# Peptides against a protein of PDB entry 6EJA, part 180

Target 1, 276 residues: chain A of PDB entry 6EJA
Amino acid sequence: VEYMPANPVRIAFVLVVHGRASRQLQRMFKAIYHKDHFYYIHVDKRSNYLHRQVLQVSRQYSNVRVTPWRMATIWGGASLLSTYLQSMRDLLEMTDWPWDFFINLSAADYPIRTNDQLVAFLSRYRDMNFLKSHGRDNARFIRKQGLDRLFLECDAHMWRLGDRRIPEGIAVDGGSDWFLLNRRFVEYVTFSTDDLVTKMKQFYSYTLLPAESFFHTVLENSPHCDTMVDNNLRITNWNRKLGCKCQYKHIVDWCGCSPNDFKPQDFHRFQQTARP

## One batch from the design tools (peptide; made by RFdiffusion4, then SolubleMPNN)

Design b2_p27_8_s2 (from b2_p27_8, 12 letters changed)
Fold by OpenDDE base, seed 4:
Structure b2_p27_8_s2 (fold): chain B 276 residues (1-276), chain A 27 residues (1-27)
Amino acid sequence: as target 1 above (276 residues)
Amino acid sequence: SKELEELLSTLTEAQRESYLLLLEELE
C-alpha cells in the first residue's frame, strides 16, 4: 500500500549492535537514514571499537543518539529485553523526539522496501502493532522456547535453574523478536502498573529469548489486544537461498528473514531510502 | 539442589530476592 499520507509517521529506530561489523552497520544505516526519523543505537558493552564508530556517526546527525548505558548482551539473554525496555523508556523521555513507532534493528538488517512505502503503510495503520507469531502448536512452542523453565543470566551465560508455571490466565504467545510497536503501546509497556505488565516483566526477567515472546504476550493479554497484527514487516536482508520465507496478509505482503551477514553482492537487490 | 544453592550464593542480594519471589509465584 502506497500513498502520500497527510500526517506521516515518524519512526524511532532502535539499533542493537555488537561485534566489529562497522562497515556493514554504516551501509545499513545509510540505507535507512531519513531526517524525519530518529535513531537510538545501543552498542554492546564489550564492543568498544564499534562504539567509537557509532559515536562518530551520532555526532554527524542531530536525530541520532547513542545509549549512555551499555549492556553486555548475549544471544538468548534476558538482557536483550532489558535493552529494549530501557531504550523505550529513554525514547519516551526524549520530549524533543516526537516518534510514532518503535522499530528494532540489528546490523544484519537492511531495507527491502523504500522509506516511502514503510511510512505510507505505518501511517495508514498507525494504531496497530506488528508482531509475528510462530504459527505452530503453542504447547510445543512453550516447550521449545523453555517458557516453562527458569533461567538466569549471569556471567554472560544463561543458567537453567528449574521449572516454573505459566501465570494463570495468561495466554502466552511469541515468534519473531523483530517488531513494530506504536507509541501508545510502548507507553503502556513502559509506564503501566497493572498486574499484567508487572508480572510479565518479572516473568521474562528469567526467560530465555525473552524478546521473542514478551511483547506478544503482553499485547495479547492487554487492553490493547485488538491492535495486534500478525506480521512484523521486517526490514531485513532478503535472501531466498538462505531460507527466507514470505507471508501473505490481506493488509500487505511483506517478507521476514533471519538476520544474515551482508555480502557485497547483496546490496544491489535492496531498495534504499532517499535522503536529502 | 546443591548446584542451585551454589549459584544463588554468587548472586547479589537483589538478584537472589528477585529469583525467590519468582519461585514463590510461579512454582
Scores: peptide ipSAE 0.008, ipTM 0.369, DockQ to the pose 0.023
Fold by OpenDDE base, seed 5:
Structure b2_p27_8_s2 (fold): chain B 276 residues (1-276), chain A 27 residues (1-27)
Amino acid sequence: as target 1 above (276 residues)
Amino acid sequence: SKELEELLSTLTEAQRESYLLLLEELE
């Protein structure tokens, strides 16, 4: 992409990080850092060492901030969505940060192409939202995601309480928990009081892996539905052998697949980004 | 559009290549 926009977009990178992957985070940060963008970092409440390191980085750059609040996010937890939603609100309230796009990242992410290419691309399509759908049977997706089940996050565990119904008139969709959202849509999600946003926020408060479906569902059922692009510009490794086991049963009352760390041996899996 | 799909695919491929290089370097 060599499009040279007159008014290049500025990106708010929201990093949700945890653990001890300081080296990877540092490398990733160096790779994605640019003076014209903004970086808002949430460190898991349990990752104090990482938090200290991130704070040090934030003090070196005026366009890097750390969330003053910290949540203990568990795999598949509803609190992860809350983290994103609160981050969105915070970023919208930062009047000194005129960002145009919201992009979530983890410590394991790595930039796509160059900054110039990314900016050029997004500047050309600044009115679009990028979310990757599962691309499979929707009914099966609902079942596998447990969207028809009620969950409660409590004591670092997702408790399955029972069955529930999908709200009538809502077309549920989802796929990846990584997304690129324009500011307009983020504003809608954050401040809209319409029935859709209200119901979905409530619904997904009791949802397993809510970030994989919430934004998809809200977008597709909203007045902004025509802005959806079925691509998140990310690659996710879904290793069936390692990622599709009940290895997280201790924190989630559900079995499913989770994203896996990439390995050189997983090269063949890069051709598939959809969750099995 | 077709153009958009091509651009997105290109970016995805670039991400893959970059990540693989990173992994190779870390080993």
Scores: peptide ipSAE 0.011, ipTM 0.307, DockQ to the pose 0.019; fails the geometry check
Fold by OpenDDE base, seed 3:
Structure b2_p27_8_s2 (fold): chain B 276 residues (1-276), chain A 27 residues (1-27)
Amino acid sequence: as target 1 above (276 residues)
Amino acid sequence: SKELEELLSTLTEAQRESYLLLLEELE
């Protein structure tokens, strides 16, 4: 999509970062930064050096803020979902930041398409939510994700406590932990007190890799279910053996890889690649 | 680690690799 929208959407980028890869984060940030968007950065509680670096960046840009709270998160931990949920609440309370979309990123994400392309695309589909489903047998997904198991996050570890049942009447779904959510749905997730949201927040408090399934499940079982697009606009590759590999689609894509997979040459390649 | 083994047993291959990479970054 290459057109100039009359009312371009504004994006709240939520960056969840950890470790000491400040240079990588800086590169990614420069690649995605635009004055019309908003950037809310959470730095892992244990990453003090990175936190200092991020604070320096936030002081240079009025549309960049750092979470005043910090969680100790692990990738598969329930705390990651909590981080997103709290960030969503914060962003909704920031009345001076009129964002239309929520996009989560890590330091290992890079844009494949230009900002204009992203904005144009989202402006055309501003009422939609983009979540990529696993696209396979749901029962198998439940088992492989351990959704029928109870987990407890403690000391940066996930402890399996035992078996559990999926709530009746809930169609569980999931896939990628990268998503693009419109403000309306974020408001629903944040403030709704209906049985669905309440149950799912509780359920996913003891879930492994909750961000890969929570928003999918809530959306598909909610009054907003008709807004789902089965695409997260991202290509992620965590396979160390194969390295970072992005397969471009007909829509705007973002590439997320393991922090160890990205190289400077890859960064330039992604920005210069035209969509086929 | 028993805890790690238990967690990893529930993950796909890709997830396991990702988790291990994360642990390396956090170390």
Scores: peptide ipSAE 0.010, ipTM 0.369, DockQ to the pose 0.062
Fold by OpenDDE base, seed 1:
Structure b2_p27_8_s2 (fold): chain B 276 residues (1-276), chain A 27 residues (1-27)
Amino acid sequence: as target 1 above (276 residues)
Amino acid sequence: SKELEELLSTLTEAQRESYLLLLEELE
C-alpha cells in the first residue's frame, strides 16, 4: 500500500476537543503532527482551561490554528455539525493553507498507520471520499437515528418537536461520524446553493447526531456520489484485547476503537508520525 | 448534569449509545 507519491496530499486535520484531557490531546497531537499538514482546532466553549492550553500550542506551530469562534458542542446536537461546517468554510477561506483532504479527529484518536502510509493512500485515492456506512437496513437506521423526528437544540438540550418526513427523492445514509473528505466535496458542501445542499443543511439542523448522517446523505445524493468509499479510515487506538474493531477493505485495513479503550500503556503501540 | 439527563431522555437508543461514547471522550 505504501508508495512514494509524486504529488502527496496535504491534510487538514480538524480537531474537535473538549474537557480537561490536555495531556491526552498533547500526546495525540504529537503522534499525528507533520509539518506538511494543517491542524485546525476547535475547543468547546465551556472548556476554557483546555482552550488556553491549545492556544499555547498553536503559537508554536505555523500550521496549527485555533478557531476564533467556539461553540458549546452538545455532541448529540446539531452544534457539532455546525462546528464542522464552519470549520470547513474557514479552511476553504484560508488561502495560505493548500489542503487536499479534511479529516476530523477528537482527543481520543490515535494513528494506527504511519503518516507515509496515510498520505500514500490518500494520494492514490485523492478523488474519493471516505465515509463508513452503517451497513444495515436503511429503514431501521432511520428509526434508530430518529431521522424521521424533528429536534431543536436550545439551551444545551435537544428538544423533540414532533415527527417529520424524509425529503422526497433523498436516499438517507449514515454511520460513523468520522470521515475523510476531499477538498472538492468540501467546497461543494460549503458553497453549493443547489436544492440538495440547501435542504439537507436545513434538515440536519434539526437532527440528532447529524454528523453521522449528513455528509453521507449529501454525498450519495450529489453529483459526487461516485466518489464514495464505504470506509472512514478512522485513526484510532487499536487493542484487540480491549475490543477494538477493525474494518478491512481490499484497499486498506483501518481500525476504530471506543474512547474507553485508550490506556496510557497502549500509546507506545501506535504508529506515530514524525514528532514536531 | 441535569441538562445531560434531559438530552439523553430525548435520544433514541442508538443515539444514546453514540452519545455516551462521546461523553467518554469528554472525561
Scores: peptide ipSAE 0.020, ipTM 0.396, DockQ to the pose 0.065; fails the geometry check

Design b2_p27_8_s3 (from b2_p27_8, 13 letters changed)
Fold by OpenDDE base, seed 5:
Structure b2_p27_8_s3 (fold): chain B 276 residues (1-276), chain A 27 residues (1-27)
Amino acid sequence: as target 1 above (276 residues)
Amino acid sequence: EEEEKELLATLSEEQRESYLLLKEELK
């Protein structure tokens, strides 16, 4: 039996989905659904089939909504960050959804811990933000992520256009594009007009894989920096045998690592993993 | 450089301005 908090946190799950991963999404949704949480689903503009399916689900549950706007997101594209940012704004404007944490998911994700465990944990650390850092040399990270390069998302492609400088005085960080953010930090990111947020939004509008670095960088350089926990409470499914894979190299002028999709055979492996 | 020129020529005015502005700021 897990700790039962007096005031359990409520989670806004933001699902960014595309393609034809309907069955996987359905399985994941069933696994994560709870009446006390909220689910905001963005379906890629091009994925009409999936959109129809998701709409059907949303009509069955009052705590499930689909974004009325839809972006044509590409892997590694700046539009993905825009999707998260707009979703955050939407969620903050939904006064009838009193969520405490923002958690992003894809159709390929699957919960490793039970809802009770997750809620208990987040309720205990409700003032913290959970982002996993790369855990390596930062200079190397910058190079590998192409943060010192200018990219432009155009015609469903990330064009590499040249070099750029990392803004002075900013400590760049990043790692996983999966994060757990508390409402307070989301409010800061959404509504702050300080130079940090403003400049970083602009900077990352031309960044490859911005979601892997934007929130890390903003958080660590913000007044909320002391709330960072170097853990996203997820097990990134990296198949070391296969190494990094460039799944969408045809739409990106940079080859980056993409996590593997969860497979049923991976579940027992995840369950066996003890996390501190 | 050539890639940049070619792209800029095909971008909308808004996109071009945004890019150029960013480029200047990041120099």
Scores: peptide ipSAE 0.005, ipTM 0.358, DockQ to the pose 0.031
Fold by OpenDDE base, seed 4:
Structure b2_p27_8_s3 (fold): chain B 276 residues (1-276), chain A 27 residues (1-27)
Amino acid sequence: as target 1 above (276 residues)
Amino acid sequence: EEEEKELLATLSEEQRESYLLLKEELK
C-alpha cells in the first residue's frame, strides 16, 4: 500500500546550470516539472545563451523563476555555496511560494524516484533533512576535501593560501553536495545568528567544495541534529570506469572529482513520465 | 536507517542497484 498524503509537500527546486546544457536541462525540466512545485533557476553569469533560454521557459510558467542575480561559479568554488544560500533567502522571501522542501539540482542530476513517490516519502518525513555522508573515516575526508586548508576564490580560481584549524567543538561531516532540506532548517541556516551558523558561514566562505560539507556540518552541530537522514534521494552520473582523479587543476589548487553529464542514452534509466 | 530501508523498498531493482552503486561511490 502506497502512502497517500492528505497534505502533500511542495518542493522548491533550485537548479544551478551553466555552459551549453540547454538540451539536457530541457529534458530534466520536463521530467521533474509539476504545477504544485516551484522552480528557481540560477544560470552562470558567463552563460548568456543558456540564460536567454531559461528566461523563455520562466515566462511560460508561473511557478518558474530565474535569479535576478547571477554568479560566475567555478568547479569547487565557494561561490556555489553563496548561490545556494542566496537562493534560500530569496525563496523564503517569496511569500507567494509556500514550499516545504528545498532541493538542489544540476542538469546532470536526477531524482531516482517518481514525483509521486518523492512527494509521498517527503510528506511522511516532512520534518527530516536528507544529506548523504561520505561513509569513510573522517580524518581522511578532511584531508581529501582540504577542510584544514584555506582557499580563496579569485579570478575564477580557487587559490590555496595555507593551513587553517577547524573550529573547536565542531564535528565536521560531509559527502554529497546534493541535499533535501526542509523549510524549517533552511530558515535556521538563513536567519539564525547563533555562533554555529555565523562561524560556519565564515569558515566555508574559504572552503573548497563547500556545499559537500557545509549543510552536513551545520545540521549535525545544530539543535536540528536529530532531523538528519543519511540519504539524498538522488543519483548523479559518475564515470565509474575512470574513477576519481585530480581534475580541473587549472581552476583549483587541489584534487577533486566532478560529476559527468548524463548522455541521452542514460535518460531511460532516470527519467520519469513527463507531466502536461 | 529505517527511512533508507523504506526508500529502497519503493525502488525498482534497477533504481536500487543504481542507488547502492552511488552510495559506494560516495565512500
Scores: peptide ipSAE 0.000, ipTM 0.235, DockQ to the pose 0.041
Fold by OpenDDE base, seed 1:
Structure b2_p27_8_s3 (fold): chain B 276 residues (1-276), chain A 27 residues (1-27)
Amino acid sequence: as target 1 above (276 residues)
Amino acid sequence: EEEEKELLATLSEEQRESYLLLKEELK
């Protein structure tokens, strides 16, 4: 659906980037940049070169900011969730940025829809949250994701320490770690002190690939459960065959899934929005 | 078990406490 909404949503894009892929990031940024949206960029603590590059970009645009704090966000690490949560808090405290939706991206992501399409769609469904579920047996998902295992991030490694139980009364779900969350739900996750949010934050502090399940689980068990849409609008290149492998076994004691890097040959499949 | 012991030995007191509390709750 593409139309001109009367009250178009404004998006806070949270970019979590690492490495030295400056050109790729620039390409992605140009593709998603719009003056009416906001861009909050976290650069991995170890990626100093990229950080300098991103800072230069942020100085050129009033709606682009870089996190003053930086974490070492290893693949599958619990610190990634912490990065999102802290970014959400920061964004909620930025009173001069009236965003309506939170969307996470990496340097490897690329839009497959135009800005107008995205804004029109989200404006129509501004009360909904978009998280893609795994779409298969939940028990199998729990097992394969290691949700019934206890992990600890230490010394840039996810250590598998043992078994654990899923908290009673909680319906665990997950899938893609790419999501579109409305401000209301982000506020709930950030400021709620109820047992659900508190318990899940604790639970997922020791979880592998927490971003693939935390928000799904919290949402589905929250008073906001009826706002879930099982779709993330396919903003990222997610392929189970290519993404679900043990390519980062050197830093994690489990095999999981990650989004695929976009290749130059994939460019024709995406719709680019011109940067102002 | 040995891996856990080794890891716990490298953690700060706060981290260790957090881990143990979670383990007790979720094991």
Scores: peptide ipSAE 0.013, ipTM 0.355, DockQ to the pose 0.032
Fold by OpenDDE base, seed 2:
Structure b2_p27_8_s3 (fold): chain B 276 residues (1-276), chain A 27 residues (1-27)
Amino acid sequence: as target 1 above (276 residues)
Amino acid sequence: EEEEKELLATLSEEQRESYLLLKEELK
């Protein structure tokens, strides 16, 4: 769906980056950069070199900022959700950045649409939220994601401590940790004091891969539930052989998958997975 | 349980309290 919107949406892109992949980040940034959007970049606390590089970029563009706070995030860590939530709060407090949508990106994820297509689409559906569900049996999803398990992030490790119950009355959902959220919903998540948001924030503080489920669950159980669109308009490079890892007593006491970084040869997939 | 106990012992008071409250709630 493409048209020339009279009031095009402006996007706040939140990038959570780590490691030494500065070149890849630079390429990705150049690919997604637009003067009308905003870019808020969090660099892992341990990635000082990357942080310096990102700071240099931020000084060159007025619509690029780096988080003044930095968290030590780990794969599958609960702190990742905290990073998103804090970034959302920051972005809402930036009155000089009138963004309409929140979109998280990594070097391993690309929008399946061009900027013009994305803006046109989101401008038409500016009241909707886009999250991709797992599309399978929810009970199976809960088990595989370990949502019925209690985790604690400590010392750069996700400790599996035991079993837990899903709160009654809550329909848990999830899938992709890549989402497109409108400002209204972000405001709700950030500032609402209702039981749903409060309980879910607490619940997901001890959850493995919380970003894959938190926003889905909150949205579907909230007054904003009718704004749910089961599509994140993204493509990731999933390679189970390379991306799925089990690191017992190393990083996470659970098996999970992480998308691989995109390579130039992977870009052909964008055409194959394009969805209206 | 032993692993949990050891881990909890290394947490700050705030973290411990939060965890314990959550654990009780989610039993």
Scores: peptide ipSAE 0.011, ipTM 0.356, DockQ to the pose 0.032

Design b2_p27_8_s4 (from b2_p27_8, 14 letters changed)
Fold by OpenDDE base, seed 4:
Structure b2_p27_8_s4 (fold): chain B 276 residues (1-276), chain A 27 residues (1-27)
Amino acid sequence: as target 1 above (276 residues)
Amino acid sequence: SAELEELLSTLSEAQRESFNLLLEELE
C-alpha cells in the first residue's frame, strides 16, 4: 500500500540491546530513526560501555529515551519478557509520547522498507496486531519450546525445575519473537486484571523463550483475538549467506540480519527511513 | 529438594508465591 494517510500512525520502537556492538546499533538506529516516532532503548545491565554510548545518543534526540532500569537478559530468559512488559508500561505512562504501535527490535534487525511504506501500511491496519505463528504442529511446538516444563531464571541461567500443565481452556501459540502490537492491545496486556492476563503473566514468568509465545497466546485467547494477523512483517529472502533468517508475506518487511555481516556493497539494498 | 529450596530463596516473595501457585496446579 502506497498512499499518504491523513492520520499517520506513530511508532514506539523498543530496542533491546547488549554487548559492545555500538557501531552496529548506530547503523541500525540511523536506518530506522524518524522524528515522528519514538525510541525506547533497554541496554543489558552488563553492557556498561554500550549503555554510555546509548545515553549519548538519547541526549541528542528528544524522541529517544533509555530505560532507567536495566535487566540482565539472557537468551531464552524470562527476563526478556519482563523487559518488554515493563517497557510497555513505561511507554503507556509517557503521556507526552502519543504512539500508536509497539515494535520490538534488536541490534541485529534492519529495515528493508521505507518509513513511508511502514507508516502507510500500519495506518491502514491500525486496529490490527501482527504476530507470526510457528505454522507447525502445536503439540510438537509445545514440547520443543518446553512450554510444558517449568523454568526458573537465576544467575543468568534457565533452570529446569520440572513438568507443568498448560492451563485448561487456553490455546497456546507462538513462533517469532518479533511482534508489532497496537496501543490498545498493549494497554490490555499492561493494565488488564482479567484471569487470562493474570494467569499468563504468571505462567510465562517461568517459561523458556517466553517472548516467542506470550503475546501470541494472550492475544488469541483475549477479546482482541480478531485483531490478529499471522505475520510479523519480516522478509524471508534477504541474504541466507549472511545468516539471515526472515519470513515474508506483506508489503512491509523487516530483516533480522546482523549489520556486522554486511559488506559496503550490500548497504544500497537497504530501504532506510527518512533522516532528520 | 535442597537445590530447589536454594533457588527459591533467591526469589522475591511475590515470585515465590507465583511459583508455588504453579506447583499447586500440578497437584
Scores: peptide ipSAE 0.007, ipTM 0.390, DockQ to the pose 0.022
Fold by OpenDDE base, seed 2:
Structure b2_p27_8_s4 (fold): chain B 276 residues (1-276), chain A 27 residues (1-27)
Amino acid sequence: as target 1 above (276 residues)
Amino acid sequence: SAELEELLSTLSEAQRESFNLLLEELE
C-alpha cells in the first residue's frame, strides 16, 4: 500500500545533458515525465543536435522548458555548478511553475522507482533536503576532491592554479553530485547575501566537481542545517527489515519505501546533526 | 573517486606556474 499525499509535492527536474545521447534522453524523459512536474533542460552549448531534439520535445509539453542560455560544461568543471545555480534562479523566477523540490539529472540517469513512490516520500518530508555525504575522513575527502586546490575553467579545461585554504569556520562536506533540494533552501542559496553563501559561491567558482560539495557545505553551515538528510535516495537502506533498499548506480534509484513505513527513529538516524 | 584522482594527476606543476599571476589575484 502506497501513501497517497493530499498535497503532493511538485518536482522541478533539471536535466543537464550533452553529447548525442538523444535516444537515451528520450527514453529517460518518457520514464520520468509527469504532468504535475516541471522539466528544465540545459543542453551543452556544443551539443547543437541534441539541443534541436530537446527543443522539439519542449514544444510538445507546457511543463518542459529549455534554458535560453547554454554553457559549455565539462566533467568536473566549475561551470556545472554555475549551470545549476542559474537554473535555480530561473526556476524561482518562473512564477507559473510552483515546484517544491529541485532534482538534478543527466541523460544517463534512469528511474527504477515509480513517480508515485517518489512523490509520496518527498511529500512526507517536504521540509528536508537530501544530500549524501562521503562517509569518509573529512581531511581525506578534502584532499581527494582537491578542495584545497585552486582551479580555473578555461577553454573547456580545468587548470590547476595552486593551493588555497578553505574559508575559516566552514565545515566542508560533500559526496554525491545528485541531490534533492527543497524550494526553501534553493531560495536561500539563490538570493541570500549572507557571508556563507557569498563566500561559498566564490570559493566553488574555482573548484573541481563543485556540485559534489557546494550544496552540502552550504546547507550544513547555514541556518537550514537541521533540514539535512544524509541520503540522496540512492544508497541508504531506509528500513532493511521492511525490505527497503537503495543502491548506488548510475541511475535514478529512488527508494521505493512508503512513508508510512518510516518510524521517527528511522528518520532521525539519517539526519545530520545541526551545525552552528 | 578514481576518475577524479586521475584528473588531478594530469594537472602538472607547470600549469600552476603558468598561472602564478592569476593565482595571486584570485587568492
Scores: peptide ipSAE 0.009, ipTM 0.389, DockQ to the pose 0.036
Fold by OpenDDE base, seed 5:
Structure b2_p27_8_s4 (fold): chain B 276 residues (1-276), chain A 27 residues (1-27)
Amino acid sequence: as target 1 above (276 residues)
Amino acid sequence: SAELEELLSTLSEAQRESFNLLLEELE
């Protein structure tokens, strides 16, 4: 059931993009663009061509901005989390952008529902945060995610330095590296100086694939823990048969894929082939 | 590198695939 909310939420879409898939990005952007939302785009430091293309787009729309800083956003690296955190800070400092939700996207994502459906859904649950958990044995998750291992990102590589202890009293969780977070929680993550946020930021600065568990862990151990919905509501990628999972909940169905679902053979396709 | 192989050995299959893709992107 779709309804028209009295106070529709406005979304900050944070796009972390890389490579040469400019056409795919353009299609995705056109599909998700709406005048009432905001788009903050980070282009990988190494993707200069794409950066130029994105800049051109940003100049055409007042609600589209490109990060003035650029990082080498290697998937699996701590730098990716840093990118999100810095983007969050930037967005919170943009007083002229009154966004209510933070949603991260990649160039491979594509909406499967209308803007109205998304807005209606989020407007109904504006006080909630949407993060999909792994749904399996937590101990196994910790091991396979390497959360009990210490990593150092250096020269676009993740180096394993040894074992480490997970902070006591922290319930570690994770799953999807795609999330829908309300502004209040983003503010908490960005500006809180409590032990949880401080320790987790430090902990995850040496973590492999930190975006898959940082926000989960912080949220579940925070005063905002009761706002968690075990559903990421992420839009799908271009090819569902690559391993996209769908969530059927409430008024809308959402399908999304983690970058981990992509295979090496897909790389060339994403760079060279435009998809409908 | 030997270190990379050691790292990859501790990762899940999905993570390894992700890293493989990353390596290809860096080439």
Scores: peptide ipSAE 0.006, ipTM 0.395, DockQ to the pose 0.066
Fold by OpenDDE base, seed 3:
Structure b2_p27_8_s4 (fold): chain B 276 residues (1-276), chain A 27 residues (1-27)
Amino acid sequence: as target 1 above (276 residues)
Amino acid sequence: SAELEELLSTLSEAQRESFNLLLEELE
């Protein structure tokens, strides 16, 4: 239901982009742009052409900024989490941007719901965090995600170093790497010095696909655990090569690539399209 | 590539968009 809430939430869209998909990014940006929201764009350090284009866009809109720092990161790498965490810190330090929610996006995303629907929904649930769990056997998830393995990101590759133990007392969870987090939780993740946040940041510094699990795990083990909604608002992914799919939900849904959206046969297709 | 195969062997059987950048570099 579309309505105009009295105190509409304002969203910080964090776009992590790479490559040369400028046209796709432009389309996505136009589709999600609204004057009341904020857009913080990180362009991969290796994507200079795209960076120049994004800078041009940022100069046209006061609510669009580009990260002054740039990381060379792969989405499966630990550096991606670092990118998100640093972006969160930056956004919290931007006192002129009173955002209420953090939403991560890629250039391949496209909204399947209107801005009004999204804002209305989030305004109603402004105290909640939206993270979709894998919904499977957790032990299997840990194993398949390699959470019990130590990885090192180097030269755009994740190197497996060996086995490790998950910290005792921590309920590990994960699923989609697309999440909607409220400002309060982002503040907690960014500034808390408690054992949970400290340990998890360290743990996930050597984790494969950290964005799929870090925020889930931190949230569920934090004082903010009661704010978790086992759902994410996804944006449709246009990456046909990877065969990304999304599932319609009764709530505002913005589709992206997530383990929950893939079928076993999709992996084989991925292997075929990927040129290892 | 051998590197990608090694990584994929460690991951779940689900597709990972997270490797787009890696794939681009390998192309």
Scores: peptide ipSAE 0.017, ipTM 0.429, DockQ to the pose 0.063; fails the geometry check

